# Ledger of designs, part 73: peptides against a protein of PDB entry 7BDX

Target 1, 212 residues: chain A of PDB entry 7BDX
Amino acid sequence: EMGAAACTLLWGVSSSEEVVKAILGGDKALKFFSITGQTMESFVKSLDGDVQELDSDESQFVFALAGIVTNVAAIACGREFLVNSSRVLLDTILQLLGDLKPGQCTKLKVLMLMSLYNVSINLKGLKYISESPGFIPLLWWLLSDPDAEVCLHVLRLVQSVVLEPEVFSKSASEFRSSLPLQRILAMSKSRNPRLQTAAQELLEDLRTLEHN

## One batch from the design tools (peptide; made by RFdiffusion4, then SolubleMPNN)

Design b1_p12_7_s2 (from b1_p12_7, 8 letters changed)
Fold by OpenDDE base, seed 2:
Structure b1_p12_7_s2 (fold): chain B 212 residues (1-212), chain C 212 residues (1-212), chain A 12 residues (1-12)
Amino acid sequence: as target 1 above (212 residues)
Amino acid sequence: as target 1 above (212 residues)
Amino acid sequence: FVDEVGAEALAR
């Protein structure tokens, strides 16, 4: 209980840029993010079924950790830190997103995807993530999730790749050959307006790239 | 490990007034400080001997909790919060200071004493603490500690009582009858300059009050 | 290129 409470408070205050700078300016940041990855990995490996106990102390703890990573990645210096000094954590997040089944740990998936999206705002971060082994198949695996928020954040990450020519050019052949176009078209007809809009925008961006 | 790391980061950033305000402005502050007291109490009760494993995860966790309380109490709104909404935590800290033996958990004692001193800067806090059952005997018990930092922070707390006429008048009879004058005089001859100065100042303040 | 547009911090 206490660990989850403390970590949740840290998550809340980490929404401030000054707090992120204070965390990263300390001598404990590297260790913290190293243990964060290990803790998240241990949690996902401990799941016996597809149903998560969302109210458990350890679930709340892991949510707070993922939230802190997201908030750190929301700040330019935080992205620089993650990309330069905590790549193992990024690799862990990518791996965990692949290990989780559709519908499993939806809230955690959303937070992890948000962290990757925030990292992708840095070109170096986007390059690193997109060059990860199995990245393209991972995106399509995650788009098979029934949850609209998971799919929304995957579409945002796909859009980050598509909108960066230097990155997209490297993956363009695989991307075009494996693109789940039918799935994205179905999302563009979603009753969820955020998902609908994101799918429509991505389809427009993809059409623009086919003509260039 | 992870809980201690997260709590230590929260401790570090709680040195900022803005972070303290953010913690207290959230809906989770009351719960956090309630669990903090329980956690500290459980830790002290679990100690099998006078030797603390200072490097243990749970020791570091409890140190960070006490540090957070101290930092919250360093801010005016934090003192108001503790005195108005977290009195049970103050009671717990007083109790734990009584339960610990001389030389036991020195670092924790220092942090707890600092929190009480910070609370005593608020007149309402000083009144509350000084009116606690056994407060005067507790001060003398703590002054029997061989550690100079423990004794220093006790002397500062004693001085806070002595320098507030409205508070001191209520305890003056018991205070004068039980004052460990020989111990304080010995501290005024300490090789530790901070302890020496604090003891000398307190002796001067006490002499001034005897003549009024 | 670093673009802050779209970065989201969650205070929950």
Scores: peptide ipSAE 0.043, ipTM 0.843, DockQ to the pose 0.057
Fold by OpenDDE base, seed 5:
Structure b1_p12_7_s2 (fold): chain B 212 residues (1-212), chain C 212 residues (1-212), chain A 12 residues (1-12)
Amino acid sequence: as target 1 above (212 residues)
Amino acid sequence: as target 1 above (212 residues)
Amino acid sequence: FVDEVGAEALAR
């Protein structure tokens, strides 16, 4: 309980850039993010394949940790730190996103995807994530999720790749061959306006790239 | 481990007034400080009477919690919050200071005493602490500690009482009758300059009060 | 991008 409470407070205050700078400026940041990855991994491994997100202190703790990572990645210096010094955490997030079944741990997936998207704002971060083994298959695996918010954040991450020529060119062949076009088309007709818009924009971007 | 890491980061960032305001402005502050008291109490109860401070994650966690309380109390709005909304925590700190033997949990005692001193900066806080049952005996119990830093913070707290006429007048008779004068005189000859100065100043303040 | 900053509201 106390750990979850502390982490929740830290998550809340990490919305400030100055707090992120303070977290990173201390000598404890590296250790913190190392243990963060391990903790998240242990949590996901403890889940039965069919179990939904638990309303527990443990779940709350992991959500807070993922939220902190997201907030750190929202800040330029935080992105630099994660990409330079905490790559194992990014690798862990990518792994965990692959390990989770569709519909499993929806909120955690969303937070992890938000963190990856934030990291991808930096070209160096985008390159690192996109060059990860199995990244494209992972995107499509995640896009099979029934949750609209999960799918939205996947589409945002896909868009970050598509809009960066230097990144997209490296994976264009695999991307084109494996693209779940029917799924994206279905999302473009979603009743969820955010998902609908994201899918439409991505389809437009993809069409533009095929004509060029 | 992860809880200790999170709490340590929260301790570090709580040095900022804005962070303290953010902690208190959230809906989690009350619960956090409630559990803080319980956690500290559980830790102290788990100690054998002869055991020194553990170099463990648990100890580090409790230090961080005590540090957070100290930092909150360093800020005016934090003092107001503690005195108005988290009195049980203050009561717990007073209790734990009484439960600990001389030389036991030195660092924790220092942090707890620092928090009480910070609270005592507000007259309302000083009144609350000083009106606690057994407060004066507790001060003398703590002043028997072999640690100079513990004794220093006790002397500072005593000085806060002595310098506030409205508070001192309520306890003056008990204070005068129980004052460990020989101990304070010994401290005024300490090789520790901070302790020496604090003891000398207190002796001067006490002399001034006796002549008035 | 700044919209990603903050504590997510988690339903309990």
Scores: peptide ipSAE 0.030, ipTM 0.837, DockQ to the pose 0.157
Fold by OpenDDE base, seed 1:
Structure b1_p12_7_s2 (fold): chain B 212 residues (1-212), chain C 212 residues (1-212), chain A 12 residues (1-12)
Amino acid sequence: as target 1 above (212 residues)
Amino acid sequence: as target 1 above (212 residues)
Amino acid sequence: FVDEVGAEALAR
């Protein structure tokens, strides 16, 4: 209970750039984010057995941790910190997104994807995550999720790759050969307006790249 | 482990006035400080049995909670919040200071005393804590502690009472009749310069009040 | 502590 409350409070205040700078300016940040990755990993590994109630204190605690990572990544110095000093955490998030089945731990997936998207705002961050082994297959795996929010954040992450020529050129062959075009086309017809728009924009960006 | 890390991080960033304002401006502050009091109480109650290693994750977690309370009380709006909306927490701190034996949980005592001293900077806070049942006996109980830091913070709290005529007048009879003068005189000869100075200043303030 | 208090991710 108290751990979840403290972490939720820390998540809330981490919406401020000044708070993120304070977190990262202290000598505790490295240890905190190291343990964060381990805690998230332990939680995901525990899901295979007991149907942990998604509303449990443990779940809320892990959601708050993922939220903190997202808010840190929302700030330029936070992205720089994650990509320079907490790469293991980013690798852990990528791994956990691969370990989770479609429809499993949807809320946590969304938070983790939001953090990766925020990291992708930075060219250095985008380069790092896109060069991770199995990144493109992971995107398509995640895009098979039945949840519209998961799919939305995956499409945003895909768009970050597509819009950066230096990154896209490295993976263009694999990307073109494995692109789940029919799935993206189906999303462009979604009743969810955010998902629909994201899929349409991505399809437009992809068409522009095929004509060049 | 992770709870202690999150709470320690929150403690560190709570040194900022802006962070304290962010904590208190959210809809989670009341619940957080309510659970804080309960957690501190549960910890102190657990000490009677197993010699909890003072260096345990649980101890560090509770120290961080007490540190957050101290940092909140260091700011005017934080004092106002504690005295208006979290009186149960202040009552809990007073109770726990009474439940702890001399020499027991010294670090936690110091943090709790620092929080009460910070609250006492505000006249409303000083009035509230000084009107708590058994407050004067509690001060003398705490002043029997063998630890110089505990005694220092008790003397500072006593001085806050003595320097405020509106508060001192209400308790002046009890205060004068129970004053451990010999103990304070002994502290004025301490090898600890901070304790020595605090005891000397208090003795001077008391002499000034006897001549009026 | 069930209620979420988190910030939105930065949009590009």
Scores: peptide ipSAE 0.047, ipTM 0.832, DockQ to the pose 0.121; fails the geometry check
Fold by OpenDDE base, seed 3:
Structure b1_p12_7_s2 (fold): chain B 212 residues (1-212), chain C 212 residues (1-212), chain A 12 residues (1-12)
Amino acid sequence: as target 1 above (212 residues)
Amino acid sequence: as target 1 above (212 residues)
Amino acid sequence: FVDEVGAEALAR
């Protein structure tokens, strides 16, 4: 209980750039983010196929951790810190996104995907995550999720790759050969307007790349 | 481990007034401070006479909680919040200070005393804590501590009472009859310059009150 | 993307 409450407050205040700078300016940031990855991993491994109650202290704690990572990654110095000093956490997030089944732990998936998207704003971050083993298969695995928010954030990550020529060129062959085009086309017809727009934009970006 | 790390970061950032305002502006502050008191109480009750290792995750967590309370109480809106909305936490801190033996959990005592001193800056806070049952005996119990920092912060609280006529008048008879004058005189000769100064100033304040 | 355009901070 207390850990979840403290972590939730830390999440709330981490929405400020000055707070992120204060967190990262201390000697305790490295330890915090190291343990963050381990805690998230332990939570996902404990799910044993049952949906842990989303309102549990454990779930709330892990959601707050993922929220903090997202807020840190939302700021330039935070992205730099994660990409330079907390790569293990990024690796863990990628692993956990693969370990979760479609429809499983949707809220955590969304938060983790948001953190990775924020990291992808940094070219070094985008390079790091996109060059991770199994990244392209992971994107398609995640895109099989029935949840529109999961799919939206996957499409945003895919767009970050597609719009960065240096990154896209490295995976272009695998990307083109494995692209779930019919799935993305279906999303472009979604009733969810955010998902619909993201899918349409990605389809336009992909068409532009085929003609170049 | 993770709880201690998160709470430690929250403690660090709570040194900022803007962060305290952000913590208190949310709907989660009440729950946090309620659980804070319970967690601190559970820790003190678990000590069963053995010095828990000061470097344990549990100890670090409780120290961070006490630090957060101190930082909240350092700011006007934080004092108002504690005195209006978290009186149970103040009652808990007073109780725990009584439950701890002289020389036991010195670091926690110091942090708790610092929080109460910060609350005492607010007249409403000073009234609340000074009117608590056993407050005067508690001050003398705490002043029997061998630690100079504990004694220093007790003297600061005593000074807050003595310098507030409306508060002091309510306890003046009990205060005068139970005052450990010889102990305070001994502190005025301490090798600790902070303790020495605080004891000297308090003795001067007391002399002034005897002549009025 | 050079600009923080699209970065999402979650105030929760």
Scores: peptide ipSAE 0.044, ipTM 0.843, DockQ to the pose 0.058

Design b1_p12_7_s3 (from b1_p12_7, 7 letters changed)
Fold by OpenDDE base, seed 1:
Parts: C-alpha cells; sequence; structure tokens
Structure b1_p12_7_s3 (fold): chain B 212 residues (1-212), chain C 212 residues (1-212), chain A 12 residues (1-12)
C-alpha cells in the first residue's frame, strides 16, 4: 500500500519538468528505472489468463511506475536518459506490449504506448524502438486491440515512424506489405473522434508517401 | 525494493518547495501521510531488541518516508498541513521517539526530530507537540541518547519551546523541575562544535528566563 | 509530435 501511495505521488509531481530533471540528476535514477522495468515485468507475468486491470495496490503501483516513465519521456532530458541509459526499460515495455493479449491491461498499455510515443519524439529514440526486433508485427498486434484508446496510441506511434523518412525507409517494405489497411480504414470511420482523426491523418500521410 | 527506490526519489525531489506544494495540492496527500505513519510504526515495532538501523530496503524505505515528512515540514504550507490535517502522524512520530531506546535507530530519530523541529516553527505546531502528553519526559529521555546528533536535534527542539513564552509558560514548572541540567552542561563542553553551541545557547536562554 | 504528460492519480 505505501509503495503504491509513494509512487502515485511521485507520478503526480513528475508532471513538472523540474521534477524530472531532479529525478534524473540524482544518483538513484539508473537503479530506479532498472527496478521499474523488472517490477512491471513481474506484474504482467503474474497475470493469470485474460485478467483485466486489477483494482489493487499492485495495479496502482505499476500504473504509477508507467506514468512516471511516461512523464520522464515527455521531457527532452528524460528522452535522452531513457534512450542512452535505460534501453532495457524500453525493451521491457516493448516486450510487455507484446506479451499482453488484445483487451488485456488496456490502461497499462496506454501508458506504455504513451511512453514509447514520447521517446519517439527523439530521433535517436525512434530509431532505437523502431529497430527493435518484431516492432512492426508488434504494432499490428496492438492494432488488433478492441480498445479505442490503445489503437489511438498505436496509430500515433505508427505515425511517428511514417513521418520520419530515415526510419521509415529502413522498414518500408515490411511496413507496406503487412499494413492492416482495412483495420486502419475502419478506424478512420470510428465514432471516437480522436481515433477517427488519427487514422485519417495516418492514411493521408501514407498516401503522400506513396506518391513521393 | 521498488517501494524504497520510489520513496527515495520522492524524498530527493521533495527538497523543492514547489514539489511539496504539488504533493499537498493533490487529493492523495491525506492518505499518503496516514499510511506513512502506520508504516513507520510497523517498522519500529518490527525491531527486535536493540537493533540499529538495518542496511535493508525496509530501512531505506522508512528513512525516505521520514525524509519526506521532514521536507514537507520545512515548508510553511507543509507545516500548516501537518498541524491541521496529519496530527496523527505527528503523534506517531512522538510515540516512536519514545518507543526507541537510547542509541537505537539514531538516523531515524534524527529525521523525526528534524520534522518536529520544523513543525515547531509554526506556533500552532509548537503548541500542539509541546502539549502532547509526556512531551517533557520525552525530551529528557531523548537527551539520554549517546548520539551527539540526536542530542543536538533534541536541544534544538527544547530551545524552540524555551524561546516561545506562550508555550514555555504552560510547562515552566515541570520544565524547570525536571531539567537535566548536568547533562546539558556536559553537552556545552562537547567536542562536537554543533552540539556544544546548541547547549551553550540553550543555557543562555534559560538563564535569561530565570532573570526575567 | 506532442509531449504527453500522464501525471494523473490512479486511473478511474
Amino acid sequence: as target 1 above (212 residues)
Amino acid sequence: as target 1 above (212 residues)
Amino acid sequence: MVDEIGAEALAN
């Protein structure tokens, strides 16, 4: 209980850039983010079957950890840190996104996807995560999720790849050959306006790339 | 391990006034500080015999919690919060200071004493803690500690009482009758310059009060 | 690209 409460407070205050700088400026950051990855992994591994988010201290704790990572990744120095010094954590996030079934741990997926998206703002980060083994299949796996928020954040990450020619060119063949176009088209007709917009924008970006 | 790491980071960033304001401005502060007191109490109760600070995650966790409380108490709004909304935590700190033996959990005592001292900067806080049952006996109990840092911070708290006439007058009889004068005189000759100075200043303040 | 801050308390 106390761990969850403390992490929740840390998550809340990490919305400040100065707090992120303070977190990273200490001598405990590396250890913290290492243990963070391990803890998140342990949680996901502890899930039996198709368990949804648990209304438990453990779930709150892991959500807070994921939230902290998201907020750190939202800041330039945080992205630099994650990409340079906490690659194992990024690998873990990618792994966990793959390990979870469609519809499983939706809220955690959203936070993890947001963290990856924020990392992708840094070209070095985008290169790193997009070159991770199985990244493209992972994106499509995640787009099979029934949750609109998950799909939204996956599409945003896809768009980050598409909008960076240096990254997109490296995987363009696989990307084009495996693109779940019908699914994205369906999302462009979603009643969720955010999902609808994201899908439409991505489709436009993809069309532009086909003509260039 | 993760809880200790998170709390340690939260402690580190709580050195900022803005972070303290953020902690208190959330809707989780009350719960956090309630659980903090319970956690600290559970830790102290778990100590078998004359155990010193454990080189463990649990010890680090509790130290971090005590450090957070100290930093919150260092800020005006934090003092206001503790005195108005977390009195149980203050009571717990006073209790735990009494439950620990001389020489036991020195570092924790120092942090708890610092938190009480910071609270005592607020007259309302000073009134509250000084009117706690057994407060004066507690001060003298703590002054029996062999550790110079513990004694230093006890003397500072004693001085806070002495320097506030409205508070001192309420307990002046008990204070004067039970004052461990010989012990304080010995501290005024300490080789620890901080302890020496604190004891000398207190003795001067006490002399001034006797002549007025 | 936009930075996203997920600094909310426990999600509902």
Scores: peptide ipSAE 0.032, ipTM 0.857, DockQ to the pose 0.182; fails the geometry check
Fold by OpenDDE base, seed 5:
Structure b1_p12_7_s3 (fold): chain B 212 residues (1-212), chain C 212 residues (1-212), chain A 12 residues (1-12)
Amino acid sequence: as target 1 above (212 residues)
Amino acid sequence: as target 1 above (212 residues)
Amino acid sequence: MVDEIGAEALAN
C-alpha cells in the first residue's frame, strides 16, 4: 500500500519537466528504471488467464510506474536517458505489450504505448524501437485489440514510423506485405473521432508513399 | 525494493517547494501521510532489541518517508497541512521517538526530529507538539542519546519552546523542575561545534528567562 | 511540462 501511494505521488509530480530533470539528475535514476521494468514484468506474469484489470494496490503501483515512464519520455532529456541508459526498460515494455492478450490490461497497455510514442519523437528513440525484434508483428498484434484507445496509440506509433524515411525504408517490405489494411480501414470509419482521424491520416500517408 | 526506490526519488524531488505544493494540492496527500505513519510504526516495532540500523530496502524506505515529511514540514503550507490534516502522523513521530532506545535508529531519529523542528516553526505547530502528552519527558529522554546529531536536534526543539512565551509558560514549572542541566552543560563543552553552540545558546536563553 | 510537438504527459 505505501509503495503504491508513494509511486502515485511521484507519478503526479513527474508531469513537471523540472521534476523529471531532478529525477534524472540524481544518482538513483538508473536503479529506479531498472527495477521498474522488473516490477512491470512481474505484474504481467502474475496475471492468470483473461483476468480483468484489478483496482488493487499492485495495479495502481504498476500504473504509476508506467505513468512515470511516460512523463520521463515526454521530454527530450528523458527520451535521451531512456534510449541511452534504460534500453532494457524499453525492451521490457515491448515484450509486455506482446505478452498481454487483446482486451487484457487496457490501461497498462495504453500507458506503455504512450511511453513508446513519446520515445519515438526522437529519431534515435524511433530507430531503437523500430529495430527491436518483431516490432512490426507486435504493432499488428496490438491493432487486433478491441479497445479503441489501444488502437489509437498503436496507429500513432505506426505513423511515427511511416513519416520517418530512414526508419520506414528499413521495414517497408515487411510493412507492405503484412499491413492489416482492412483493420485500419475499419478504424477510419470508427465512431471514435480520435481513432477515426488517426486511421484516416495514416491511410493518407500510406497512399502518398506508394506513389513515391 | 521498488517501493523504496520510488519513495527515495519522491524524497529527493520533495526538496523543491513546488513539488511539496503539488503533493499537497492533489487528492492523495491525506492517504499518503496516514499510511506513512503506519509504515514507520511498523518498522520501529519490527526492530528487536538493540539492533543497529540496517542498510536494507525497508530502512531506506522509512528514511525516505521521514525525509518527505521533513521536506513537507519545511514550508508554510506543508506545516499547515501536517498540523491541520495529519496530526496522527505527528503523534506517531512523537510516539516512535519515545519507543526507540538511546543509540537506536539514529538516522531515523534525526529525520523525525528535523520534521518536528520544522513543524515547530509555526506557532500552531509548536503549540500542537508541545501540548502532546509527555512531551517534556520525551525531550529529556532523547537528550540521553549518545549521538550528537540526535542531541543537537533535541536542543533545537527545546529552544523553539523556550523562545515562545505562549508555549513556555504552559510548561515552565515542569521544564524547570526536570531540566537535565548537567547534561546540557556537558554538551556546551562538546567538541562538536554545532552541538556546543546549540547548548550554549539554550543556556543563555534559560538564564535570560530566569531573570524575567 | 513544456509542451513538445506530439509529446503527451499525464499528471496522474
Scores: peptide ipSAE 0.048, ipTM 0.864, DockQ to the pose 0.067
Fold by OpenDDE base, seed 2:
Structure b1_p12_7_s3 (fold): chain B 212 residues (1-212), chain C 212 residues (1-212), chain A 12 residues (1-12)
Amino acid sequence: as target 1 above (212 residues)
Amino acid sequence: as target 1 above (212 residues)
Amino acid sequence: MVDEIGAEALAN
C-alpha cells in the first residue's frame, strides 16, 4: 500500500518539467529506471496465473511507474535520458507490449504506448524503437486489441514512423507488405471519435506516401 | 527495493515548495500521511528482534517517509496541513521518539525531530505538540541519547518552547522542576560546535527568563 | 518530425 501511494504521488508531481529535471539531475535516476523495468516485467510475468485485480496495490504501483516513465518521456531532456541511458527499459516496454494478450492490462498498455510515443518525438528515440527487432509485427499485434484506447495509441505510433522519411524508408517494404489495411479502415469508421480521427489521418498520410 | 527507490525520489523532489504544494493540492495527501504514520510505527515495532541493517530497503523507505514529512513541515502550508489534518501522524512521531532506545535508529530520530521542530515554527503546531501528554519527559528522555545530532535537535525544540511565552507558561512548573540542567551544561562544553552553541543559547535564554 | 509536438504528461 505505502509503496503504491508514494509512487502515485511521484507520478503526479512528475507531470512538472522541473520535477523531471530534478529527478534526472540526481544520482538515483539510473538505478530507479533500471529497477522500474525489472518491476514491470515481474508484474506482467505474474499475470499468467492470478487475475490480478486492477485495483490491487501491485497494479497501482506498476501503473504509477509507467506513468512516471511517460511523464519523463514528455520532456526533451527526459527523452534524451531514456534513449541514451535507459535503453533496457525501452526494450522491456516493447517486450511487455508483445507479451500481453489482447484485452489484457489495458491501462498499462496505454501508459507504455504513450511512453513510446513520447520517446518517438525524439528522432533518436524513434530510430531506436523502430529498429528494434519485431517492431512492425508488434504494432500489428497491438492493433488487434479490442480496446479503442490501445488502438488509438498504436495508430499514433504508426503515424510517427510514417511521417519520418528517414525512419519509414528503412521499414517501408515490411510495412507495405504486412499493413493491416482492413483493420485500419474499420477503425476509421469507429464510433470512438479519437480513434476514428487517428485512423483517418493515418490513411491520408499513407495515401500521400504512395503518390510520392 | 522499488518502493524505497520511488519514495527516495519523492523525498528528494519534496525539497521544493512547489512540489509540496502539488502534493497537498491533490486528493491523495490525507491517505498518504495516514499510511506514513502506520508504516513508520510498524517499522519501529519490528526493530525489537532483528538488527535491521540501516541500509536495508525497509530502512531507506522509512527514512524517505520521514524526510518527506520534514520537507512538508518546512513549508507554511505544509505545517498548516499537518496540524489541521494529520495530527495522528504527529502523535505517532512523538510516540516513536519515546519508543526508540538511546542510540537506536539515530537517523530516523533526527528526521522526526526535525519534522517536529519545523511544525513548531507554526504557533498552532507548537501548542499542539507541547500540549501532548508526556512531552516534557519525552524531551529529557531524548536528551539522554549519546548521539550529538539527536541532542542538538532536541535542544532546538526545547528552545522553541522556551522562547514562546504563551506556550512556556503552561509548562513552566514542570519544566523548571525536571530540567536536566547538568546534562545541558555538559552539552555546552561539547566538542561538537553545533551542539555546544545550541546548549549555550538555551542556557542564556533560560537565564533571561529567570530574571523576568 | 517536429520535436515536442504531441508530448503528453499525465496528471494523476
Scores: peptide ipSAE 0.048, ipTM 0.865, DockQ to the pose 0.057
Fold by OpenDDE base, seed 3:
Structure b1_p12_7_s3 (fold): chain B 212 residues (1-212), chain C 212 residues (1-212), chain A 12 residues (1-12)
Amino acid sequence: as target 1 above (212 residues)
Amino acid sequence: as target 1 above (212 residues)
Amino acid sequence: MVDEIGAEALAN
């Protein structure tokens, strides 16, 4: 319980760029983010048996951890830190996104996807995550989620790939052959306006790429 | 372990006034500081049997919690918050300082004493802690500690009482009758220059009060 | 992509 409370406060203050810089400027950041990945992994592994209450201390703790990672990744120096010094954490996030079933741990999925999207703002980050084994299948797996927010953040991540020619060229064949076009088209008709817009924009970008 | 790491980071960033304001401006601060007292109490109670390693995750966690409290108390709005909304925590700190034996948990004692000293900067805070039952005996109990840093911070807290006539007048009789003068005189000859100075200044202040 | 454009930080 105390850990969850502390992490929640840390999450709140990490919305500030200056706080992120302070966190990363210390000698403790590496250890923190190393253990973060392990903690998130342990949590997800525990879900195979127990109906963990979403409001549990453990859940709140992991949500706060994922939120902190997201906020760190929102800042340039934070992205640099994650990509250079905490790759294991990024690998873990990718793994956990694959391990979670559709509709499972929606809030955690959203936070993890937001962190990956923030990482993808930097070319080095985008390269790293997109070159992860099974990244393209992972995106499509995640698009099968019934939750609109999960799908939205997947589409945003897909767009980051599509809009970067250097990255897209490496996966273009796999991307085109496995693209769940009907699913994306369905999302372009979603009642969720953010999801609808993201799907429409992605479809436009994809059409533009076919004409080039 | 993860809790200790998170609290350590939170402790580091809480050195900033803006971070303290951000922590306290949220709806989560009350819960955090409520649980903080309980956690510290649980830790100290566990020491009666087990040689807890000072470098344990539990110890580091509690040190970080005490450090956060100290940093919050260093800021005007933080003192106001503690005195108005987290009195139970202050009561717990006073209790724990009494429960710990001389030479036991030196680092934690120092942090707790620093927090109380910071609280004492405000008249309302000084009134609250000094009016706690057994406060004067507690000060003398703490001055029996063999550690110079513990004694230093006790002397600083004693000085806060002595320099505030409104507070000192309420306890002057008890203070004068129980003052461990020989112990303070010994400290005025300490090889620790900070302790030496603090003891000398307190002795000067006490002499001035006798002439008035 | 230009750094920080579209980045999302969440205060809870």
Scores: peptide ipSAE 0.049, ipTM 0.865, DockQ to the pose 0.058

